# Peptides against a protein of PDB entry 2AKA: the designs that were tried, part 218

Target 1, 299 residues: chain A of PDB entry 2AKA
Amino acid sequence: MEDLIPLVNRLQDAFSAIGQNADLDLPQIAVVGGQSAGKSSVLENFVGRDFLPRGSGIVTRRPLVLQLVNSTTEYAEFLHCKGKKFTDFEEVRLEIEAETDRVTGTNKGISPVPINLRVYSPHVLNLTLVDLPGMTKVPVGDQPPDIEFQIRDMLMQFVTKENCLILAVSPANSDLANSDALKIAKEVDPQGQRTIGVITKLDLMDEGTDARDVLENKLLPLRRGYIGVVNRSQKDIDGKKDITAALAAERKFFLSHPSYRHLADRMGTPYLQKVLNQQLTNHIRDTLPGLRNKLQSQL

## One batch from the design tools (peptide; made by RFdiffusion4, then SolubleMPNN)

Design b2_p29_4_s1 (from b2_p29_4, 20 letters changed)
Fold by OpenDDE base, seed 2:
Structure b2_p29_4_s1 (fold): chain B 299 residues (1-299), chain A 29 residues (1-29)
Amino acid sequence: as target 1 above (299 residues)
Amino acid sequence: DEEELLEEKLKEEEEELEEFLKRLEEALK
């Protein structure tokens, strides 16, 4: 069953190469969230490496198709530079930045053209995620005044597709009722059938407050539920804190917190990886008959 | 067994998709 994700990855690569990605409703998980919601940190925690661009404002400016593949070796490769194996993840970060700038120019604009990155690692489960630009209301630098709407339109190209699952990333230290991720998910998935909730920054909540009701799926119920995670702080990232140490601290956080202890086995980054692998595998299985029929009609 | 029938059907669909992918990859070269 774990072989279904690699099979769909090959489809995704083939369609990306011909520029026809917009016409196929491939089973996938789109990652959505507001600026600074912790999306990039969640993805880096899966890999166990620092490899995504960091900074103020809109960091992700093109869709990043992140294909995680369980392997005995650790390396990355890009679809746009086939045959080059990256073993230094700082070079991976630099390549994402360079390839983004090549297409978007110097004005920090956005482009709907995906970057396809495959990461082989013994520390990952088979999983494909599409990281999308963070939702923002405020243009930064030379960004056009309508950048908010450009981002929204780009997100809608993915999240409106019936075979797209939505990983909605929301910070717990902000009003969850006003979460950009949950708002866009509710707009395109009003019954909460395609949405998986991720709650970040649980360690940054005000004293005496917790997200227990959300994590127990009682406040804003989703069929696929919510998973809480604790990411590294920006200070920890700048200080190059080990992701392995951060994962241990995350486990300790949930086990020691009075409001979350009973949920601890269904929380944290490792559990999130497992759930996403299972959800994507099952979703591929459910969509394969329809996908096959569409593909056969195009031959 | 309904579960066995579903598993067999899934396997057939996976094999057909794999064959399609091979043909597509060859055509894109």
Scores: peptide ipSAE 0.031, ipTM 0.594, DockQ to the pose 0.066
Fold by OpenDDE base, seed 3:
Structure b2_p29_4_s1 (fold): chain B 299 residues (1-299), chain A 29 residues (1-29)
Amino acid sequence: as target 1 above (299 residues)
Amino acid sequence: DEEELLEEKLKEEEEELEEFLKRLEEALK
């Protein structure tokens, strides 16, 4: 069963190469969240490297198909740069920025054309995620005034697909009832069947408040539940704090917090990776018969 | 048992899909 995700990755690469990505409802996980919700930090914590663009405003401007592959070696490859192995993850970040700018121009526009990035690492489970642009209400710089709607329309192209699971990333230090991620998920998945909730910034909640009811799936129930994570702070990122140390701090946070101690074994980045791997594998298995039939009809 | 039968079916489906992908990759070369 561990080979199903790599198998779907080969399909994704083949269809991306022929420009037919939009026509196939491939089993996938789309990552959605508002700006500064902590999406990039969650993805970087999976890899254990800083490799995503950083900055103010809309940073992700194209869908990023992130294929994580467990391997004895550590390197990255882009589908648009076949044969080039990246071992410096700063160069990976620069390539994402350059490839984004090549298509969108200098005005910080968006494009629905995916960037396909594969990361081989001994520190990852097999997992494919589609990172989508962060939802925003405020244009930055030379962005068009309707950028909010352009982003929404782009997200809808992914999250409306029946075979798309939704990883809804919401910060705990904001009103979860107003979460952009949970709102869009509820719009396209009203019964909460395809949505997995991720709650970030649990360490930044006001003293005397907690997200226990949310994490216990009592407040806004999802069939697939919620997983809390503690990402590196912006200060920790700027200070180049080691991700391994951050994962240890995350575990300590859940174990030591009175409201979360009883949930600690079902929280944190390593558990999230495991759950996503299992959910995606099972989802691929369930969708494979239908996918095979569609592929056979096109060939 | 039912679990063994399910595992066997899954293995067969994986093998069929692998063969299909090999054929597809050969056709796309």
Scores: peptide ipSAE 0.030, ipTM 0.568, DockQ to the pose 0.081
Fold by OpenDDE base, seed 5:
Structure b2_p29_4_s1 (fold): chain B 299 residues (1-299), chain A 29 residues (1-29)
Amino acid sequence: as target 1 above (299 residues)
Amino acid sequence: DEEELLEEKLKEEEEELEEFLKRLEEALK
């Protein structure tokens, strides 16, 4: 039996190629969060490689359909340059930047046209995520004054779809009640049926504070719950700390923290990957009958 | 028996979707 996630990936690629991305309610996970919420770090931790653009302000300026595929080999492929295998993930980063600039121009504008990136790796579970631009209130550089609304409009094109799951990424060292990710999720998913909460930066919380109530799903309950993660610090990234070492440190953090020790087996990046794989697989299974009927009516 | 029937139906749906995808991919060439 073919895995359901790769099957839907083929659908995504086919529809992207014909420009019909906006009209299809494909089962997918959209990643939302404010700027600097840690979205890029979460995605890179899944792959175990540094491959996303870095910088100040809005780094992701186009939707990135990230298709992770478990494989015996490690390489990446873009839909816009079929047949080219990338084995150097720095080249992957450069291609994302180049392809983004090609469409948006040099003014750091945004475009709703997705970039489709498939990563084959022995270190990943099958998982497809749509990374969306980080929400911002303040234009930076030469960004248009209405950039906040442009980003919001772009996000709404994805997260309003019934078959879209929402990975809401929020930093723990900020007021969670004011989380941009949870706000947009609540707007489009008021019952909390489609939203998975990710809490980053748990290691950066003030002394004497913790996110236990959030992680136990007691403060802002989501049906699919919350998963805490600890990403590499900017110092660790600059110091080229290995992601594997960071994952070990994350595990140690949860096990050693008085407020999180009892949750440690349901926390961290590896557990998040597993949960997302299972949730997406189940979601695809549940939506396949409806998807088939819709597709058949459109031929 | 109900679980087996459900699994069989899901398998049939997956196969139909796979066939559809193959046809679509061929048409997009």
Scores: peptide ipSAE 0.032, ipTM 0.586, DockQ to the pose 0.067
Fold by OpenDDE base, seed 4:
Structure b2_p29_4_s1 (fold): chain B 299 residues (1-299), chain A 29 residues (1-29)
Amino acid sequence: as target 1 above (299 residues)
Amino acid sequence: DEEELLEEKLKEEEEELEEFLKRLEEALK
């Protein structure tokens, strides 16, 4: 029996090849969050490699369909360059940037056309995520003045789909009530049925403050709950701190923190990855019969 | 065993889905 996630990956690849990705309500997890919310760091922590574009402003400018596949070997493949295996994740980053620029040009514009990246690794669970551009209010560089709305419209193409789960990434050191991720999620999922909350930057909260109420699902309840994570600091990223060491530090953070100690076993990046794998698998199982029926009627 | 029956049904559904996906992939080529 093939795992359900790889089956949907094949479906995603097939539809991506024909340019119909936007019209098919595939079971998927869309990652949403404000600029600098920590989305890229969460994804890189899953892989254990630095491979996503970094910089000021809107870094993700096209949807990135990130297909994580558990494998004995470690390499990446792009759908747009089949047969090329990337073992250097810096080259993966460069390819994302190049492929983004190829479509969007030099103006730091956005495109709704996904990049499909598959990462094989012994360190990942099977998991597919669609990383979406970070929500921003301020255009940077030569971005169009309406970039905020362009991003929003792009996100809405994904998150309005009934079979789309929403990974809402919010930084704890900002007002969570005003989280762009949670706002957009609530707009399209008012009952909180499709939304998984991720709270980043818990280590950057002011002394004497904590996100306990949020993490305990008491402030803004989501059916699927919240998971706190601690990403590498910008200093750690710039210093190329090993992700494995960062994950150990994350574990230590939760275990040692008075407000989070009791939640520590349900926090952190490894737990998040496990939860997402399980939730996506279950979601696929629940949605595929309906999708099959719809597709059969169209074939 | 109800659990075994559920597992068997799930397996059948997954196999049917796999066959469908294969057909779809072939049709999209």
Scores: peptide ipSAE 0.031, ipTM 0.584, DockQ to the pose 0.084; fails the geometry check

Design b2_p29_4_s2 (from b2_p29_4, 19 letters changed)
Fold by OpenDDE base, seed 1:
Structure b2_p29_4_s2 (fold): chain B 299 residues (1-299), chain A 29 residues (1-29)
Amino acid sequence: as target 1 above (299 residues)
Amino acid sequence: SEEEARRRRLEEELREEEEFLERLKKALE
């Protein structure tokens, strides 16, 4: 099978350079979820590094086009500083923060202008994700009082596109019926054709409760189904628990849990990476003819 | 004008990417 994902990365870079990133319906996966839903942890688990901004409130304030590329070497590159190779992922985090602040100013507002980050690693599958700001209802600090609607409008620019797959990240320890991710996905994808459900925080559910029905796609069915993951706890993050160790703990969690053992081979971060790689590849293949026609019509 | 320059850049990039997609299409057939 051809590596179609890196080929589409070229299109993303080209359109970003001319400020047309949001205008073209590129085959892509947009990541949506409420604040603290675990989006950043999922992305960091793919890379196996801590590299995303952390904090209270809105952390992601610009779309982050995260291009993962399988490589023999490990380093990161930003489109806005082409030619600079980052090998320290702490510096990657700092660059994201600096570039975000440069555009948004001091009010902790949001901007629809993407940051393009490419990560080369032997530990990743080819995968491109667009991380979007977490949905919130309460502005913090100097944020505009209408920040909720600004975020929603930004998300809609991505998720309304027909070629956009939606990775809806929802925490299991909250009422899924009120999931911000699933609500916005249902609004723009009422038939559940473009949405992939990710259920986080399965390890934080109340004793005697489980998300089995959701994970078995019986409660809120999606054509592309649900995948459960277990991220590092805040204690683990603060204790600098290694992501590799966390992945092992995740596997152990699913294998040892009476409600999830039978699903264990279709759960966890490694499986999620594989599924997303395959789905994105297939999605690109299916959408390329239409994309070609659209590009030609814009000439 | 800045708008005209932007439009020309967009047209050039789109043309280059169209050619790339055509090559890709052939490779996938």
Scores: peptide ipSAE 0.016, ipTM 0.458, DockQ to the pose 0.025
Fold by OpenDDE base, seed 4:
Structure b2_p29_4_s2 (fold): chain B 299 residues (1-299), chain A 29 residues (1-29)
Amino acid sequence: as target 1 above (299 residues)
Amino acid sequence: SEEEARRRRLEEELREEEEFLERLKKALE
């Protein structure tokens, strides 16, 4: 079988470059979640580098098409400046911020125009994700009072597509029944066919509480199930804790926790990455015939 | 300038992607 993820990456790049990305229902995974749900940390953990914008409020203000490519070398490239190789991931972060501000201005506005970022690394599996702005009810900067709905409308452009899988990121230390990610997923995928649940902040739950029922797919069943992860704490990030060390701590957390020990082999960031790679590959395989038919009619 | 170089790289990439689309179109015929 041909390597399907790179094929779709080229299609995605081509259509993005000519401004037709929204016209095709490409097989993809959209990442959704409330602000501070841990979306950025999950993506950075895949790469093993800090490279996404940080801060308070809405940090992701444009869709970020993140294409992970397994390679012997480590570097990043943007579609808007493909001839430039980035080896310093701080510069990657700065470029995302600069490119975002170039389009949206400095008022913290949003834009539906994607940023396309490809990361080559020996530490990743082939995987493409679309990081979307975090859902929020609180305007920041010069954002209009209806920014919540603008963000939701942007998200809906992606998650309503039938070929879009939804990575719903929810923090365990909040009411999961009121999770923004799970709510929007339920709205567009009421049967739970396209949604993969990610539960973050399991290490921050109150003493005597756990998310076992959710992770066992008993509380809010999804066909594709739930995967728990433990991201670095803000203290760990500020202390510049290495992501590799954090992944080891994550493994230890699941193995040692009375409520999660039996699930440990199906939890954690490495397992999540593997599952997403497999699911995306299979999803592309299933949707590619229909995609070819559409392309034949449009080109 | 760096900006001019960036623009040139972008233009080259756009050309390459357009050529890819044409190849894809032909392959689907």
Scores: peptide ipSAE 0.018, ipTM 0.458, DockQ to the pose 0.028
Fold by OpenDDE base, seed 3:
Order: sequence, then C-alpha cells, then structure tokens
Structure b2_p29_4_s2 (fold): chain B 299 residues (1-299), chain A 29 residues (1-29)
Amino acid sequence: as target 1 above (299 residues)
Amino acid sequence: SEEEARRRRLEEELREEEEFLERLKKALE
C-alpha cells in the first residue's frame, strides 16, 4: 500500500497550484492552543531543530502547513520559494518571519494565507500538521482590538472541517477547564471524536498535583485520548539546549514520576509523533472514498 | 524574458498537477 500521507501532500500541492484550496476538505491535523501553550515546541521537537519564530504574545500569525517527510537527507523547502533548499534551520525561521511580515505588514496582524513548509529529515515520520495562531484575549502592538475574534475565525476555518483532526495543546500548569484548546475543540467536536489532547508543561505543575486523571482519559474524555509531553523550558531554549537531550529528559521524567510511570510508554514526544502518523494515515484511508467522489465531481 | 520563462514554468507545473489529479482520480476509481 502506497504511503497515504505523501499522497495527500501531493494533492495539497496540486490543489494549491490550481487555486482550488478552498473547496477541498483534505484530511489534516490542525494544531490549536492558547499562547505559550507549547505548540511550537512540540513541532520543533518532532524535527529536532529550532526553526519556528519565538517571542511574547502572538508568535504564529499565519497558518503554517508543516509537511514532515522521512528522508535520508535533512533540509527544508517553502512553497513560496520553490527550488531553494534550506539546510540551516535558523534561515528557515528567518524566512517564516520575513514571509509573515511581507503579508501581514509591520503591525503584527494576522493573515489566513498559509505558509507551506516541507521538512525532509531522517528523524521524522511522515506527518502533515497545520500550526495555527495561538488564541489570545489581549491585542499587542498595533493589532486591532478584535484580534481575538480574528484568530478565532481563522481557526474555525480549519477545525470545523469534517476531515480535520484537532491537536488540542493545553498546559498542565493551568486550569484545564479553562483551556482555550479544549474549549474550541468542544465547540466544534462536542463528542470528542476528532480531538487529540496534548498536555504540555507536566514538569511545571505544583507540588502534590498531577494530571493523571486527564492523561488516563477520565476527567475530560476524548475518543482519541491524551498524550503528555515535556518540552524544553524557556531557559533551556534560550540556552540552546539540545533537543535530543531534552527528549531523553522527557523520557526520564515520565519513568521516574510516581503518577505517570505506568503511562510512560504512551507518553512523550516520540510516541506522540508515532500516534499522529498512525492516526493521520488511518484518517486518510477512511476519507479517501469521499475524496474520490469529490474529485470525480470537480474534475 | 524572465517573466515569460516564469510563466512557462508555472504553466508546466499546472499541467503536471492536472495530470497527477487525473491519474489519482483513475486510481481511486
């Protein structure tokens, strides 16, 4: 059986090229969460490189279609600059920032126009994710006062699609009942059929507290369950701590924690990547008959 | 001109993608 994720990537590219992006509900995973929930860190941990914009407030200001492709070589390519291979991931970050600013201007506004980034790496599984702007209540800089609603409307364009899976990223050190990610997921997926929960910052929880009930899918049940991860701290990021070392520390965290040890084999970034690859593959398989029918009607 | 070359490349890419979509359509039948 042909690898289904690359097949859908080619479809995405083809539809983008012919301007038919708006009419196709392609199977995809949209990443949602509040500002500073750890979305970008999760994605960078998949690649093993620092390549996403950093900062306070709204960092992601355009949807980022991130296509991960397992390859013997390591490089990145943008759809907006075809033929240019990036081997320095700092340059990838700079290109994202430059391309974002080109479209949004200097006012730190948002745009619904995606940036398409493909990353080839021996360290990734085939996986396509759409990183979406973080939900916020407070405008920064010259952002319009209704920026919260603009972001929400942008997210809704993705998460309302039937073939869209939702990766809801929530920090454990905040009240999960108030999670922006889980709120929006509940709104568009009230039965929890399309939502995968990611719980970040488990290492930053108050002493004597844990997220065991959430991770065991007992508190806020999702059909697809929850996966806990431990991202690098801001100090570690600023100090350019190696992602490989951080992944080892994450594994150690789950294995050594009394509340999570029994779940350790179903936790952590590597497991999350595997689960997402499998779930996306299965989701594509299940949706292909419908896609065929749509293609037949449009072609 | 560079503009003509760019246009030609775009047209070729569009043609290739259309052909791919047609092949995909047939493969999914």
Scores: peptide ipSAE 0.016, ipTM 0.460, DockQ to the pose 0.122
Fold by OpenDDE base, seed 5:
Structure b2_p29_4_s2 (fold): chain B 299 residues (1-299), chain A 29 residues (1-29)
Amino acid sequence: as target 1 above (299 residues)
Amino acid sequence: SEEEARRRRLEEELREEEEFLERLKKALE
């Protein structure tokens, strides 16, 4: 029997190719969060490479279906150019930017048409995520005044689907009660059944404050709980600090912090990746009977 | 032409995905 995640990946590719993706509720994880919440850093930490567009404002302007596949080799492939294997992840970043601009133009607009990127690596677990544009209230450049609502409408196309899990990324150094990610998750998942909370920037909290209550699932309870992570700082990124060193520093942070030491084995990027792999696998298994029925009726 | 070659590649890719969908449908029946 084929692994469930790769099987669903092929379904996603096929449905995208034939334009029938809108009618199918495939099991997936949508990544949501405000701008600068740390979404890109979380995804790059999974891969262990810098490969996502960077900059001010909205960098993700199309949904990015990121398919991670455990393999003995390391390379990336795009659905829109299947014959090309990318081994330089800087070229992957450039291709994402080029393909985004090809569809959206130079006005920094958005498009609901996904980019499908598959990454083979010995450093990843099988995992599929849909990276969505960061929520914002302020248009930049030539963006339309209603860009906030356009982004919201795009996100709703994904997160309203019953088989969509929501990875809600929130920074700890901001008021979590006002988290864009948790707010949209609560709107579409009021019982907290489909939402996984990720808390970033724990290292940037004010002295004397901590997110212990949130991480212990006591403040805003989610059935699937919360996982804290520590991403590279902007200084570290600019200084080209490698992700491996950052992951070691993250582990040290949780182990040495008085408020988080007891949670350390259930925190950090590696644990998050493992949990997401397991939850997605189980979610696929639970939704397969429904997928069968939909395939029989629609295809 | 390069354009014709691109179209042929796209048609081949679409055919492969359609065949996969049919196989999957049969496997799920």
Scores: peptide ipSAE 0.017, ipTM 0.464, DockQ to the pose 0.122

Design b2_p29_4_s3 (from b2_p29_4, 17 letters changed)
Fold by OpenDDE base, seed 5:
Structure b2_p29_4_s3 (fold): chain B 299 residues (1-299), chain A 29 residues (1-29)
Amino acid sequence: as target 1 above (299 residues)
Amino acid sequence: DEELERRLEELEEAKEEEEFLKRLAAALA
């Protein structure tokens, strides 16, 4: 039998091609978070490359189905340009921006039509994530005045599905009780059964404060728990600090911090990848019988 | 006619994807 995650990837591609995405509740992980929560950095850390659009305001404006596939070679492929292999990840970033603009135009609007990107790499575990636009309150530039609600409606199309796991990304240097990611997760998953918490910016917390209670799952309990990560700072990015060095610094941060040292083996980006791979695989296995029945009834 | 050719190609691609899904469904059974 073929690996479960790649199998579901092929289903995602096929349904996207025929425009029938809305009819199937595919097992997947949707990534949600406020603007500047560190969501893009988490995804780039998985790949070990800079490949996502950057800028102020709303950066992700279409859902990005990011399919990571462990392989001996490193390259990327888009569903909308089959047969083209990208080995330069700057070109991947440019293609995401171009494909987004082709649909949304120049008004910085959003579209619910996904972009499907598959990345083959020896540095990744098999993992599929749906990156969603960051939640925002205030329109910028020529954005529609109701952009907040448009984003919310788009997110709800994914996170309300029973087979959708939710990766809720929240910055530690903000009030976690008011996290946009955790709020939307609690709305659609009130029992915390489908939500995985990611806490970013732990290195930017005020002196004398920590997120230990959250990371120990004591403050806002989730069945699937919380994982802390440390992303590159803007200074590190500007200084061309590579992701490999950042991952080493992340490990050092957790090991050396008095509040997190005892949790260090269950923190950080590599551990997050492992947990997500495991949870997605298990989730697919558990949902396959239902998925099969739906497919047989519809095809 | 370029437009007709494009539409025919799109139709063929859609049929191939449908057939793939059917095979996949059968493999999951």
Scores: peptide ipSAE 0.087, ipTM 0.531, DockQ to the pose 0.119
Fold by OpenDDE base, seed 4:
Structure b2_p29_4_s3 (fold): chain B 299 residues (1-299), chain A 29 residues (1-29)
Amino acid sequence: as target 1 above (299 residues)
Amino acid sequence: DEELERRLEELEEAKEEEEFLKRLAAALA
C-alpha cells in the first residue's frame, strides 16, 4: 500500500507543528552513520539531484526529515516556508544551510529541531527518511568539545523509539567492526530487528579485499540484511558527474565484480530505494493500529 | 509429528537467535 507513506507524512507534519515535546512514536527510518560515510550521497542518489550540504566535518547539523513523494512534477518545499516551491535544487541546498545556521549560529553547533523537506519527483518512490548528523570524534571550528556526545544524544532521541527503523550507513573501506552506525544500532537494537545495513565505498576497498561476507549477512547478521551501494567519488562530484551516469556505473560495478556479481540484483541504490519503500510501508501497516489507538485516546 | 516439528522449529529459531547474538557480540566487541 503505497499510500501509507503520505499518510504518515501528514502525521509528521502535524507532529512537527506541535513541537518536539509530543510523545508520538511515528514509524520512520532514521539514517545514521559516521561523517563521510556516504549518507548524503545515498539520499541524493534517490532524488537524482544535488541538494544536500556538502563539505568536511559535520555537514548535517539538524535532523532532516526528507519526504520523497512520487509525482509528475519535480520540486521541493519546506515546512518552515510553506507556499514556496523550489525547482532549483541548489536553492534547496542553500535553504537547508541557511535554516541550519539560523538555529545553530556560526559555531557549527547542532540542534535537535528537525528541518522538514518534501521532494516531489517522478524519479523517486514514496519514502521518508530522517537524515541525522554524522557521528564524529573531533570538534571543528567553535564546536564544543563534547560534540560527539551531543550528536549521539540527538541520534538516541530517534533510534531508541520502537517504531524507528535504522538505516545504518557504513563505509566498506573502513573497519566495519568499528562502524559508528552499526555500534549505535546494536545499542538500541541488540536483536537486529530494526536495522538495515548500507555498505558504501565498495569501490574504494583495497585490492584483494571485499565485503562479500558482510553483504551476504554472514559477518554481522541483521534480520533485514545489507545492501551495498557505490556513490559518486569526490572527484565525480567535483567534476559534476551526472547521478544517472553514476547509477549506471554502480550497476556495472556490481555486475562486473567477481565478489559481488551473484548479488548484483540485490545491490545498488535503486534496489535500496525499493527495499526501503517496501519496508517502510510494511512497517507503517504494522504500527498504525497501535498508533491509531494511542491517538484516539488522546483526542 | 506435528508437535515435534513445531518444537524442532522453535529450537532452531532459538539456536539461530543465539548464534546471531554471539556473532554480533564477537564482531562488534
Scores: peptide ipSAE 0.018, ipTM 0.302, DockQ to the pose 0.023; fails the geometry check
Fold by OpenDDE base, seed 1:
Structure b2_p29_4_s3 (fold): chain B 299 residues (1-299), chain A 29 residues (1-29)
Amino acid sequence: as target 1 above (299 residues)
Amino acid sequence: DEELERRLEELEEAKEEEEFLKRLAAALA
């Protein structure tokens, strides 16, 4: 059998092109989390490049279907501009911003219309993630007063789908009981069957505190468990700290931390990539019968 | 033995489903 993820990518692209994305429940992983939870950093760490928009407030304002494809070459392609290969990831960032602004206008609003970005790289595993706008409670700038609800409604369009896995990104330096990601996940997945927890900012926790119980799946159990990661700080990002160096620092963090040393082999961005690849592959396999039946009925 | 047969059958079904999806993807391309 060939890799299932690229196959689903082709279907996803085809359905996106014909405007039927809303009607087909394709197996996918939706990334949810509050603003500044570290979603963008996790995705960039997967690619090993800086390519996502940065800024204050809502940065991701359209769903970003990020299709990672293991390849001998490194480049990116957008579905909306087929045939153009991007090798400069700064240009990728600019294209995301431009395409977002083209649809949302100048009011910093949101749109449910996805941007489809495929990244070929020798440094990635096959993996497709849908990055969703960060949940917020306070409108900024010219954002609509009801932006919070607009974001929630958009997220619900994805996470309510039965074939959607939920990557819930929560910062460790905040009360997990108040995690926007876990709240929305619990709303649509009360039994924790479709949710994978990611705990960021473990390095920013107060001295003497740790997230060991969470990471051991003892506090808020999810069937698919939790994976801790350490992202680059904003200072590191601004200073253009090398992602490879950051990944090494992440590994060192887990290995040297008294509370996490025993979990180190099941933590960190590389492990998260592997788990997500496996989870998505298995999920696709499990959903194939239903998908086939639905598609056959529509043909 | 029965478990192995079941797994093999599931694998065959999955292959058929994959092929169907491939054909569909090709038709929609």
Scores: peptide ipSAE 0.256, ipTM 0.692, DockQ to the pose 0.085
Fold by OpenDDE base, seed 3:
Structure b2_p29_4_s3 (fold): chain B 299 residues (1-299), chain A 29 residues (1-29)
Amino acid sequence: as target 1 above (299 residues)
Amino acid sequence: DEELERRLEELEEAKEEEEFLKRLAAALA
């Protein structure tokens, strides 16, 4: 039996090529969170490479369909650059920036048209995520004053779909009650059936505070629960700290922390990747009958 | 065992759906 995730990826590519972006409710995971919540770092930690745009403002300005595929080789491919294999992940970053600018222009505007990026790697599990623009209140550069609402409207095109799971990324060093990710998730998934919580920046919490109640799913319960992660610091990123070393430090953090050591086996980036792979696979199976009926009626 | 039979039926249905997706993916490639 073949994995279901790569099969759905082929459908995503085909529909993207014919311009059916958001019309088909394909099973997928949308990543949502405020600016600087740590979304990009989580995705890069899955791959073990730096490849996403960086900046102080809105870095993701188009949806990025990130298709991770377990393989014996390591390379990336874009749907808009058919036949070109990228082995330098800096070139991947540059291509994302160039393709974004080609559509949105130089004014840092946004577009709902996805970029499709497939990454083959021996270090990943099969997993597809849609990285969405970070929610913001403040326009930067030449962005229109209503950019907040433009971003929200774009996100709603994805997260309102019944077959869309929501990866809600929230920083622990901010008030969780004010989490942009959890607010939008609650709006479209009030019963918490489609939402997976990710808590970042656990290492940046004030002394004497912890997120134990959140991670134990006791404060703001989600059916699919919460997973804590520790990303590289900005200093580590600037110093080009190896992601493998960062993952080891993350494991050490959970094991050595008095509030989290009992949860350590259900925390961290590797566990998150495993859980997302399993949940997406199961979600695909659950949605296949409905998807088949819809596709057969349209073909 | 009724539970085993149910699980086997679910597995067969899943295989049929997988084969459908494989054929569809091949046709769209």
Scores: peptide ipSAE 0.029, ipTM 0.570, DockQ to the pose 0.093

